# Designs tried in a protein design run: peptides against a protein of PDB entry 3V4L. Part 24

Target 1, 386 residues: chain A of PDB entry 3V4L
Amino acid sequence: GQPLAKDKVALLIGNMSYWEHPKLKAPLVDVYELTNLLRQLDFKVVSLLDLTEYEMCNAVDEFLLLLDKGVYGLLYYAGHGYENFGNSFMVPVDAPNPYRSENCLCVQNILKLMQEKETGLNVFLLDMCRKRNDYDDTIPILDALKVTANIVFGYATCQGAEAFEIQHSGLANGIFMKFLKDRLLEDKKITVLLDEVAEDMGKCHLTKGRQALEIRSSLSEKRALTDPVQGAPCSAEALVRNLQWAKAHELPESMCLKFQCGVHIQLGFAAEFSNVMIIYTSIVHKPPEIIMCDAYVTDFPLDLDIDPKHANKGTPEETGSYLVSKDLPKHCLYTRLSSLQKLKEHLIFTVCLSYQYSGLEDTVEEKQEVNVGKPLIAKLDMHRGL

## One batch from the design tools (peptide; aimed at target 1 H80 G81 I166)

Design b2_p13_5_s4 (made by RFdiffusion4, then SolubleMPNN; from b2_p13_5, 8 letters changed)
Fold by OpenDDE base, seed 5:
Structure b2_p13_5_s4 (fold): chain B 386 residues (1-386), chain A 13 residues (1-13)
Amino acid sequence: as target 1 above (386 residues)
Amino acid sequence: MTELVSTDPQLTL
């Protein structure tokens, strides 16, 4: 019969904004495009940008809670990384310079934990460097992996080699995602699909002799990313998984705020990633006696580290939101919340209306506090330990 | 010209 997945779950991490290391660019586009493709494949996708060590650990723990017997698990990582003694380490954005294994997440430890869940398929897509870190002589004592015959690694580069970004003036994919995205929807065994991606990458003049896809697998079954999810959740665990994923993707409802002056503001919300939300405001009604009227958002929780200079922009692009701007309503003010994983409490903020009456020189202000609860990933309480 | 830039942080040390 056709293979069935009990469910399909993906965690995508893109680290770019390193504190002590060179900043990257490709992970933004790569995580976004891969998210959209995996959603078309009926994956439950959590997509996260710019995670600290602690935030990465919590994201992996929450991902592991979504895994169970016969579930397909996919981990994608784009960022800095290294490989020591055949162990792959993902580098968090807060990693010191030099970083060590104690500052990083070991992929083989995650694989061990996925094998304990009796997953139907384990896919790792690692878009990072695989050079040795000469500042880390730590030999990780890993327990022997179980022989599950359901593991696939796609490494963006070969052992001991670098991964490369395309230096472009605009948004561009990394090398691996550029070729992966064109084949990811194909109904093929995942190792066959990755072999075709490796051949396509090998034909490219940019990557010849610089970067080559390595496929490492023990996959004994014909498993594909296109494999259908087994019908309606019949287990308590499947219901819990569906509810947990739904919580991490619940946007606040759009609101119509009414001010005492008779101005009405539409407040709306859009997800760019599981930890990145755009707030947008628009004037939907203005009394004729009000000649000038502006609505802005302010007084965000300190945990979000929102610079007011980047809030209330006339375009999504001025906030740093280049990917979802086409799906947003026009003629709003836009604010990008890029660190929703840091939110400990409810998202409470102020909507301030500044306006002027015809024949009065002075501007009047009205304010309303808005509580939208915990949006998106903030519902998972990734910071419960701080 | 499309230039490839290494993502290896050790090249900046």
Scores: peptide ipSAE 0.284, ipTM 0.810, DockQ to the pose 0.573
OpenDDE base, seeds 1, 2, 3, 4: peptide ipSAE 0.280, 0.279, 0.280, 0.277; ipTM 0.806, 0.806, 0.800, 0.804

Design b2_p13_6 (made by RFdiffusion4)
Pose (drawn by RFdiffusion4):
Structure b2_p13_6 (pose): chain A 386 residues (1-386), chain P 13 residues (1-13)
Amino acid sequence: as target 1 above (386 residues)
Amino acid sequence: SSSSLVSRDSHLV
């Protein structure tokens, strides 16, 4: 009568800043939006931006680790894609020009690994172009899929076609997400809901005849993204899964820093994506003997490759964050730390204090090191092992 | 201000 979910797990990857290919803009916004909607449907969500081939493989491994028998698994990709010989490929940021299947992730490979885990539902939302990569000589000769009647595809466009994004100077949105976001929360069967989305997408003027939603499904059960999760977890296997999930969404505690000169610096942290964290520095207290002082953050791990133009900015928007000044506490210096999947080490940076005493010209520098461990997805140790 | 519809095509050489 009522279909049930052992758990609902989602992996969302949004690639924008390609090295050898045109950079995209809407993936960040779309990924942010799909996480919020999927969390309202009680999903364990992993949100990641600008992943290389190696990094993308690890995200799939961490996602597969969160899937077991009866778990609804969902994959959303927004970025560059190509389709050759019946296979869909997601292109990582590190892809060369020209690129091949070896440089890319085959969705069919990911699907087989999910079937090996006995998942109740396999939903794929591929918000990518589907044309031929004429340079791809290799045909993967993949093994046949087990008939499991739970596979669902939400292609943003048809084979040989293109998926489009509106790059309006401001926010920038994807077409698939414009029509998906208004309907995702419905209690309809996943296939029915995706078809209703395809109708509204046809009413689109910007994309008519260039992009249409393609649905491919084997699903023989009235399963939906709104189906409930098996109430009390109480199983030992269920507990290990909730820990593995919580292990990736840990944020450093908002600490207060005391300086030898009697100055207090409040250090705050904010989560944007599992791959993205925002630090802010607020000068909470200073002694009367000091009037002039500015707190600045430096000496980040080189693995992260933090650009100076994204750090120590008056507002979060100036760092490139999707989070706005109403979401983040006012008046601090905001710094954006994207690319946490690049952190093998522990997070150590210096909170540098440049200050001046009453009646003196000289400028005094007091540097204090801060170790915040492995924030968010860095805690998963995606680089672990030999 | 500007607006454009952009393909997520890789635009290979």

Design b2_p13_6_s1 (made by RFdiffusion4, then SolubleMPNN; from b2_p13_6, 6 letters changed)
Fold by OpenDDE base, seed 5:
Structure b2_p13_6_s1 (fold): chain B 386 residues (1-386), chain A 13 residues (1-13)
Amino acid sequence: as target 1 above (386 residues)
Amino acid sequence: SSSSIVSYSPELS
């Protein structure tokens, strides 16, 4: 019979906004497009941008809680990285210059922990360099991995080689994702699918002799990303997994705020990523006596590091939201919360209505505090321990 | 439009 997955879970990390290193652009598009493809494949997807070391560790720990016997686990990473002594290191955005193994996440340590869960398939898609870091002389003493036949690595490049993006003035994929996305929905064994992606990359004049896909696999069974999820979640563990995933994807309900002047505001929420939310406001009712009115959001929790200069924009694109703008209501003011993983408390903020009456020169303000609880990834309390 | 190639391995100092 066709293999069945007990469930399918993916963690996607895209690091771009490095503190001490060159900024990247492609991981934004790559994580977004891969999220949409994996959702069509019935994966439970957590998608995260710009994580610190601590935040990456917690995201991996939460991902490992979703894994169990016969579950398919997929980890995707796009960002800076290196490989020393066959160990792959993902570089967090807060990594120093130079970085070392103690500042980075070792993929082989994550693999060890995934093998302890007795997963049905482990897929690692690593869009990072595999060049040696000569500033890291540490040899991690990794415990012996279990002999399993359910591991697949897709490395965006060969051992000792570099991976690249091509930065344009517009949005573009990284080199690996550009080819992977065209085949990801194919009903093929995952190693066969990746071999076809490797051939497509090998035909490209931009990548030829610079970057080549390497596939490392122990996969002895015919397993595909298209393999159906085994029916209704009958186990307590499957119910817990479904609830934990649902918590990380729960948006606040849209609100209709009523001000004393008789103005009504619609407040809405949209997810760009598991840690990135767009807030939007619109005037849905205005008394005729009010000639001008605007609804601003302000007084966000300090942990979110919201610059007021980037809040309350007339377009999603002015907030840095280029991917979900087509799916948002028009004629709003937009604010992008890009660091929801940093939220320790409830998301409390102020909606400020500024308005003017006909025949009065003075602008009037009314304010309402809004508590929307913990949105999206903030429900996982990734800050437990600070 | 100037395209640049960016490595996923920065120069370390």
Scores: peptide ipSAE 0.415, ipTM 0.886, DockQ to the pose 0.796
OpenDDE base, seeds 1, 2, 3, 4: peptide ipSAE 0.405, 0.402, 0.411, 0.400; ipTM 0.884, 0.880, 0.885, 0.880

Design b2_p13_6_s2 (made by RFdiffusion4, then SolubleMPNN; from b2_p13_6, 8 letters changed)
Fold by OpenDDE base, seed 5:
Structure b2_p13_6_s2 (fold): chain B 386 residues (1-386), chain A 13 residues (1-13)
Amino acid sequence: as target 1 above (386 residues)
Amino acid sequence: MSEEIVSYSSELS
C-alpha cells in the first residue's frame, strides 16, 4: 500500500541577524518559500527567524513535543554552522566569536531525540557550512543512534566544504533552496528527489567546484514528503499535537476600535512567520467635521525591542516585510513585530488616534489600550526559563 | 549589480 504518515511536522529555522558573525539574507526567503511548499504538502510548519541559543533549544523542544510514533519530522536550518567529527552544529544568532559546541545546537542530538519518539521519517535539510571549527576541540560523547532506517540528511554542501548565498540587490534564495523548491512537491521517494536536486545544482556554473549537495540516508522504505497524512486524529496524542499546532498559529481577531470623536479604526493582524507578525491600522469611518486623522500603534512591551522609527509605516516594505505585502490590505499603517518568541506576557499596546477638527488649529489625541493575548509562537511560552 | 557570494562559514577570530 502507499505509505502513510501519522502526521507531518516541520521546524524551519533561518538565522540571519548574527551579533558577532556576518549577516545573511537568503534564510528569510528560503524559510518563507519552504513554509509555503511544506504547507501544500500538509505539513504543520513552525517557521522561526533569528533565534538565540535559548530560543533555538526551546523551538526544538516544542518541535519534539509534536513528534510521535509514525509522525514525519522535518528540520530545516539555514544559517552559520560547522561540522566536527561528523556532528553538525547550528549556530544561534547570539553565538560568540569564536563559537563552540556549548554555544550551538548539535543536529545528531536532535536526531537521537527524534528516534526516541519512534518517528516514521526524519528529514534534516541543513543549509549551512560543514567546515571544521578548529576553535572547538570538544568531542561530543553521543550515545549510539538506534538503527531506525528512516533518516535522510540533505546537506547543502559536502563534508568539510562551505555553503553559500549569492547576495543581490533584491530578494534571492540561497543556492540549496533555489534548486530544492523546484522539486519539493514531486511525488518521489525523498532520497530520489534530493538526488535530482543534487543533479540540478551540479549543472549550475555558480556552484560547480564550490558547493555540492550531499545526501546521507538510511531509508529502507519508499517514503515521500507527498505521503498522505492518516485520517482524522484518533489518538489523544494526535489531538494534543493538533491543538498545540493550532495554538502556535492563532492570530488575534481583527478589531474595530471606536473613538469618542466618532472615528472608527480597523486593527488587523497577519503572520509572516511563526515569530513575525504585521499589525495594520486603517481608518474605516471619519466624521465630516474631522479634516485629518491618523492612527498609530505605540507603547509595545519592552521585550519586543520595537524601534518606533520602524513602526507605523505607509507600506509593509518600509517595515522590512517584503514577502507578505501582496496579501495585506492597502492604505494602512503597518508595524512589524519580528521577535514574538521574546514576548513573556500578553501583547498589550496603545492605539493613538491623532486628529484635527475643521476650524481648530490644535491636534487632538485619543488613546485606547489593546490586549490581543499571546499571538502565534508567543502562546508556546518559549521563555519560561528566563 | 554586484553579486556578492557570502559563506555560511564565519571568519572566526
Scores: peptide ipSAE 0.390, ipTM 0.862, DockQ to the pose 0.824
OpenDDE base, seeds 1, 2, 3, 4: peptide ipSAE 0.374, 0.385, 0.389, 0.383; ipTM 0.852, 0.859, 0.860, 0.857

Design b2_p13_6_s3 (made by RFdiffusion4, then SolubleMPNN; from b2_p13_6, 6 letters changed)
Fold by OpenDDE base, seed 5:
Structure b2_p13_6_s3 (fold): chain B 386 residues (1-386), chain A 13 residues (1-13)
Amino acid sequence: as target 1 above (386 residues)
Amino acid sequence: SSSKVVSYSSQLS
């Protein structure tokens, strides 16, 4: 019969905004497009941008809690990285310069933990460099991996080679995702699909002799990303997994705020990523006696590091949101919360209404505090160790 | 438009 997945879970990490390293751009587009494709494949997807070492560790731990016997696990990473002695290291955004193994996440350690879960398939898609880091002489003593026939690595480049992006003035994919996205929905064994992606990359004049896909696999079975999920979640573990995933994707409900002056504000929320939310406000009712009326959001928790200069924009694009702007209501003010993983408390903020009456020179202000609980990834309490 | 190639490694060996 066709193989069945008990469930399908993916963690996607895109690191771009490095503190001590060259900033990247492609991981934004790559994580977003891959999220949409994996959702069409019935994956439960957690998508995260710009994680610190601590935040990456917690994201991996939460991902491992979603894994169980016969579950398909997919880890995608796009960012800086290196490979020493066959160990792949993902570089967090807060990594020092130079970075070492103690500042980075070892993919083979994650693989060991995934093998302990008896997963039905383990897919690693690593869009990072595999060049040796000569500043790291550490040889990780990895425990012997279990001999399993369910592992697939898609490396964006060969051992000892670099992976690249081509930064343009506009949005563009990284080199690996550019080819992967065109084939990802194909009903093929995952190693056959990746081999076709490798051939497509090999035909490209931009990548030829610079970057080539490497496939490493122990996969003896015909497993595909298209493999159907087994029917209704009948196990307690499947129910827990579904609830945990649902928590990480729960948006606040849209609100209609009523001010004393008779102005009504619609407050709405949209997910760009599991740790990135857009807040939008619109005036839905204004009394005729009010000639001017502006509504803005302010007083965010300090942990979110919200610059007021980037809040309350007339377009999603002015907030740095280029991907979801088509799906948002028009004629709002937009604010992008890009670090929801940092939220320790409930998301409490102020909606401020500034308005003027006909025949009064003075501007009047009314304020309402709004508590929307813990949105999206903030429900997973990724900060409990600090 | 000037395209810039950026490596996914920051460390010059």
Scores: peptide ipSAE 0.422, ipTM 0.867, DockQ to the pose 0.699
OpenDDE base, seeds 1, 2, 3, 4: peptide ipSAE 0.416, 0.416, 0.410, 0.414; ipTM 0.866, 0.863, 0.860, 0.862

Design b2_p13_6_s4 (made by RFdiffusion4, then SolubleMPNN; from b2_p13_6, 9 letters changed)
Fold by OpenDDE base, seed 3:
Structure b2_p13_6_s4 (fold): chain B 386 residues (1-386), chain A 13 residues (1-13)
Amino acid sequence: as target 1 above (386 residues)
Amino acid sequence: MSEEIVSTSPELS
């Protein structure tokens, strides 16, 4: 019979906004496109941008809680990285310059923990450089991995080589995702699919002699990302996993705010990523005596590091949201919350209505506090211990 | 415009 997955879980991390390192662009698009493809494959996807070391550790821990016997686990990482002594290190956005193994997440340590969960398949897709870090002479003492015969690594580049992104004036994929996305939905053994991606990269004139995919696999079974999930959750653990994932993807309900002046505001929410939410406000009713009115969001929790200069924009794109703008209502003010993993408490903020009456020069303000609870990834308390 | 590719490798100091 066709192999069955008990469930399918993916953690996607895209780091681009480094503090002490060059900023990247591709991880934004790559994580978004891969999220949409893996959702079509019935994966439970957690997608996270711009994580610190601590936030990456917690994301991995929460991902490992979703893993169990016969579950397919996929970890994708796009960002800075290095490889020392055959160990792959993912670099957090807060990593110092130079970074060391103590500032980074070792993929082989994550693999060890995934093997303890008796997973049905372990897939690592590493869209990062694999150069040696000469500032880190740490020889990792790796415990012997279990012989599980269910491991697949897709490295975007060869050992000791660089990964590349496409230099475009707009949004562009990394080189690996450019080819991976065209094949990811194919009903093929994952190693065969990745081999076809490697062939496509090898035919491209841009990548020829610069970047080549490396596949490392122990996969003894014909397993595909298309393998169907087993039906109704047969265990209490499967129910808990489904509930935990659902919590991380619950948006606040859209609200209709009514001000004393008779203005009605629609407040809406959209997910760009598991840790990135767009808030949008629209005026749905205005009394005729009010000539001008705007609904601003302000007084966000300090933990979110919201710069007011980037809030309340006339377009999603002016907030840095380029991917979900087609699915958003038009003629709103938009605010992008890009760090929901930092939110310790409920998301409480103020909606400030600024308005002017016909024949009065003075602007009037009305304010309403809004509590939307913990949106998306903030329900997982990824800041536990900070 | 010729599609160009840029390395994602950081310079370490």
Scores: peptide ipSAE 0.250, ipTM 0.829, DockQ to the pose 0.642
OpenDDE base, seeds 1, 2, 4, 5: peptide ipSAE 0.234, 0.217, 0.231, 0.224; ipTM 0.826, 0.821, 0.823, 0.824

Design b2_p13_7 (made by RFdiffusion4)
Pose (drawn by RFdiffusion4):
Order: C-alpha cells, then structure tokens, then sequence
Structure b2_p13_7 (pose): chain A 386 residues (1-386), chain P 13 residues (1-13)
C-alpha cells in the first residue's frame, strides 16, 4: 500500500571553476537550492562544489557509505558532461583539454555500486550537456546491471544535446532547476513528477528545441522522494549511519578570543556547503588605552589555497558566498573558506590584531593562532589510508 | 579540443 524509505540520502556535486574549460556560474546556486528542497523532504544531504577527479571519487565513496538496504539514494550533478557509447560522464574541475573517460566519472559505475548496497531507490539528476567527446577513444566495456526496477534518470537534456544555464549578472540559474524547483516537493511518484516537470520545461522559451528533459526509468513501485523514513531508527546499523552523517556537518563553536592587550575578538562560523565554511571576526571589547585596531585573518593551510581577495571582506557577498548579510550576523569581517575537501591537516590560522595606543604613532601587531580542527566534510578524512 | 560540456544563455541587466 504505502512504500517506505529506510533512509533518504543525497549527494549533490556542482562544478564551476574548470581549469582547462569554460567556467560555469549556476551550479553554485542550483546546488544550494536543491539541498534546501531535499532537506524539506528529510534527506541526508551532502553538498559539494568544484571537485577534482580524485575529490569526486571520494565524495561517491562517502555517499556509498551512507547507503544500505532500503535507503533511497539520489545523485545530482551540475557541471560539464559528455555522453559516449551509451555512458554518461561528469567532468571534474581538474580535467585537461582535451579530456577522456579516464579523466571523468562514469555514472554507470556509480549506479552499480549503489545496487551492491541494496538501495530501495536510485535517482539520478544529471544537469549537464550530453554530446560526444570526439577525443574519447576508450570505451569502458562495463559489466551488465542487475535488474532491480528502482533506477530513475532525470537527464536535463537528451543524448547529443546541451543543458543550459541563464547567466544573468546577478544570481545566474540553471534551466533544469528553474522547472524542477517548483515541483520537487510534490507527493507524486518520482517518474510521474519528472514527466510533469518535462511538460513545464517545454513551455520554456529560452531553450525550446535546444534542451528537453529525458526520463529513463525501470521503477516498478509507487516510490517517491516524499515517502516516509522508517520511524524509530533503533537498529545498531541505523545508528552508525546517523553518526557518519553528523560527522560531516560539524561546525566550530563561536569562540571568543582574549588578547594580551585586553582586546576581545568574537570568532563566528557559518555553513554554506559541506565543502564551504565562512568565518567572521567581530571586535567585541577593547580597553580605553587602545582606540585604533583592526582584526585580520591570515596563515591558512596552503592545501586550501585561500585567495586574499576572498578573505577579510566587509560583507559575505564580497567573498563570493551565496549567503547574504541578512543570514549572517552584521558588522564583522567575513572570510570564505571553500575547498575543505583539500584539508588533510587540522585547520590552523592566525587571527592577527593590528592596533595603536593613545598618543603614539607606532602600530602594534598581536598574532594569536587558532585551531578549529576539521570543520564539516574535512572531519570525514577523505584522504585517509594508504 | 574537447567540446564545451555546457550551454550558456548570456543576459545583461
């Protein structure tokens, strides 16, 4: 009568800043939006931006670790894609020009690994182009799929076609997400809902005849993204899964820093993506003997490769964050730490204080080191092992 | 070179 979900887990990857290929813009916005919608449908969501080949492989491994028998698994990719010889490929940011299947992730490979885990539902939302990479000589000769009648594909475009994004100077949106976001929360079967999305997508003027939604499905059960999760977890295996999930969305505690000069610096942290964290520095207290002072953040782990233009900015928007000043506490210095999947080490940076005493010209520098551990996805140790 | 793997619609403000 009623189909049930043991759990609902989603992996969303949005690649924008390609090294050898045109940079995209809408992936950040689309990924942010799909996480919020999928969380309303009670999904364990992993949101990641600008992953290399190696990094993309680890995200799949962490996602597979969260899938067991009866778990609904969902994969959303927004970035560069190509389709050769019946296989779909997602292109990582580190991809060379020209690139081949070896440089890329085959979706079919990910699907087989999910079937090995006995998942109740396999949903793939590929918001990418589907043309031939004429430079790809290799044909993977992949093993046949087990007939499981739970595979669902939401291709943003058809084979040999392109998926489009509207790069309006402001926000920038993807076409598949423009029509998906208004319908995703419906209690319809996943295949029916995706078809209703395909109808509204045909009413699109910007993309008519260039991009159309393609649905491929084996699903023989009235399963939906709104189906309920098996109430009380109470199983030992179910508990290990909730810990593994909570292990990735841990944020440092908003700490207060005391300085030898009697100045207080409030240090705040904000989550944007599992890969993205925002730090803010507020000067909470200073003694009367000091009037002039500015707090600035430096000495980040070189693995993160933090550009100076994205740090110590008056507002969060100036750092490139999707989060806005109404979401983040007012008046601090905001700094954006994207690329946490690059942190093998523990997070150590210095909160540097440049200040001046009453009646003196000289400028005094007081540097204090801060260790915030492994925030968010850095806690998963994706670089662990030999 | 490899094909562009994404379509773009450019719009001005």
Amino acid sequence: as target 1 above (386 residues)
Amino acid sequence: SSPVGRGVIHEDP

Design b2_p13_7_s1 (made by RFdiffusion4, then SolubleMPNN; from b2_p13_7, 6 letters changed)
Fold by OpenDDE base, seed 1:
Structure b2_p13_7_s1 (fold): chain B 386 residues (1-386), chain A 13 residues (1-13)
Amino acid sequence: as target 1 above (386 residues)
Amino acid sequence: GSPVGHGVIELEE
């Protein structure tokens, strides 16, 4: 019979905004497009951008809590990385220059923990460089991995080589995701799918002799990302997993705010990623005596590190949101919250209405405080260790 | 310097 997954869970991490290293662009598009494809494959997807070491550790721990016997686990990483002695290290955005293994996450350690969960399939898609880090003399003594015969690595590049993004004037995929996305929905054994991606990448003149996909697999069974999820959640653990994932993707409900002047504001929320939310405000009712009015959001929690210069924009694109702009209402003011993983408390902020009456030169302000609870990934309390 | 953990291919336009 066709293999069944007990469930399917993916963690996608895209690191771009490095503090001490060159900034990347491709991980934004790559994580977004891969999220949408994996959702079509019935994966529970957590998508995270720009994580610190601590935040990456917590994201991996939360991902491991979603894994159980026969669950398909997929980890995708796009960012800076290195490989020492066959161990792959993902570089957090706060990593020092030079970075070492103590500042990075070892993929083989994550694999060990996934094997302890008795997963049905372990897929690693690593869109990072595999050069040796000569500043890291640490030989990780990894315990011997269990023989689970259910492991697949898709490396964007060969050992000792670089992974590349294409510098374009617009948003573009990295080289690996550019070819992966075209085949990801195919009902094929995951190793066969990755071999076809490797052939497609090998035909690209830009990457010829610079980047080639490497597949490392012990997968003894015909398993595919298209494998159906086994029906109704048979276990209490599966119910808990479904509830935990649902909580991490719950948006605040849209609100209608009423001001004393008679102006009504619609406050709405959209998810770009599990840690990135767009807030938008629109005037839905204005009394005729009010000639002008604008609704600004302000007084955000300091943990979110929101620059007011990037808040309350007339377009989503001016906030740095290029991917979800088509799905957003028009004629709003937009604010992008890009670090929801940093939120320790409820998201409380102020909606400030600035308005002018006909025949008065002075602007009037009214303010309302809004509490939307913990949105998206902030519900997982990724900070419980700080 | 730290090994560049991700490369950029400049497309010559």
Scores: peptide ipSAE 0.173, ipTM 0.796, DockQ to the pose 0.738
OpenDDE base, seeds 2, 3, 4, 5: peptide ipSAE 0.037, 0.137, 0.153, 0.121; ipTM 0.736, 0.779, 0.798, 0.779

Design b2_p13_7_s2 (made by RFdiffusion4, then SolubleMPNN; from b2_p13_7, 7 letters changed)
Fold by OpenDDE base, seed 1:
Structure b2_p13_7_s2 (fold): chain B 386 residues (1-386), chain A 13 residues (1-13)
Amino acid sequence: as target 1 above (386 residues)
Amino acid sequence: GSPEGHGVIELEE
């Protein structure tokens, strides 16, 4: 019979805003598009951008808590990386130059931990370079992996080669995601699907002789990403997993704020990623005696590193939100919170209404403090180890 | 420096 997944869980990490390394662009689009495709495949997806070493470790630990016997686990990474002695290292955004294994996450260590969970399928999609790092002489003594016959690696490139993104005037996928996205929904054994992606990439003139997909698999069964989830949550652990994932994706409820002047503000929230939220404000009621009014958000927690110059924009695109702008209401002021994983406390901020009465030259301000609790990924308390 | 961890292909417009 067709194999059943007990559940399906994915962690997607896109690192682009490196401190000491070249900045990338493709991981933004790649993580977003892959998130939407995996959701259509009934995956529980955590999508994270621009993680530090500590934040990446915590994201992996939280992902491993969602894994259990017969669960399908998928890890996608897009960013800088290297491969030493057959060990793949994902480079965090805060990694020094040069980076070493001590500054990076070893994929084979994650695989070991996934094997301890008795997962039904382990898929790694690694959109990173596989060049040797000659500044890292560390030979990882990895314990012998268990023979689970359920492992698939899709490497965006061959051993010792680079993975590429295409820079043009717009947002584009990386080369790997460009071809993967067209096949990902196909009801095929995952290794067959990746082989078709490899053939499609091999026809690309841009990457010919520079990048080729490598598939490493021990998968003995016909497992696909399309495999149905086993019906009702049969265990307390499955219920806990569902609740934990749901908490990590819970948006704050939209609020109607009423000011003393009689202005009403709609405050709304949208998720771009598990760690990226858009706040938007709109004037929903204005007394006729008020000629002008604007609602600004300010006084954010310092942990979020919000530059006021990038807040309260007239378009989502001016905040750096190009992907979800079509799904947002129009005629708002928009603020992008891109580092929700850093939030230690409740998200408390101020809504400041600036307004002018007919026949008065001076602007008046009213302020309301808003507490929206812990939004999205901030509910997982990824900081509990600091 | 560290190896370039992701390559960029500039498309000439």
Scores: peptide ipSAE 0.217, ipTM 0.824, DockQ to the pose 0.815
OpenDDE base, seeds 2, 3, 4, 5: peptide ipSAE 0.182, 0.169, 0.173, 0.187; ipTM 0.811, 0.797, 0.808, 0.810

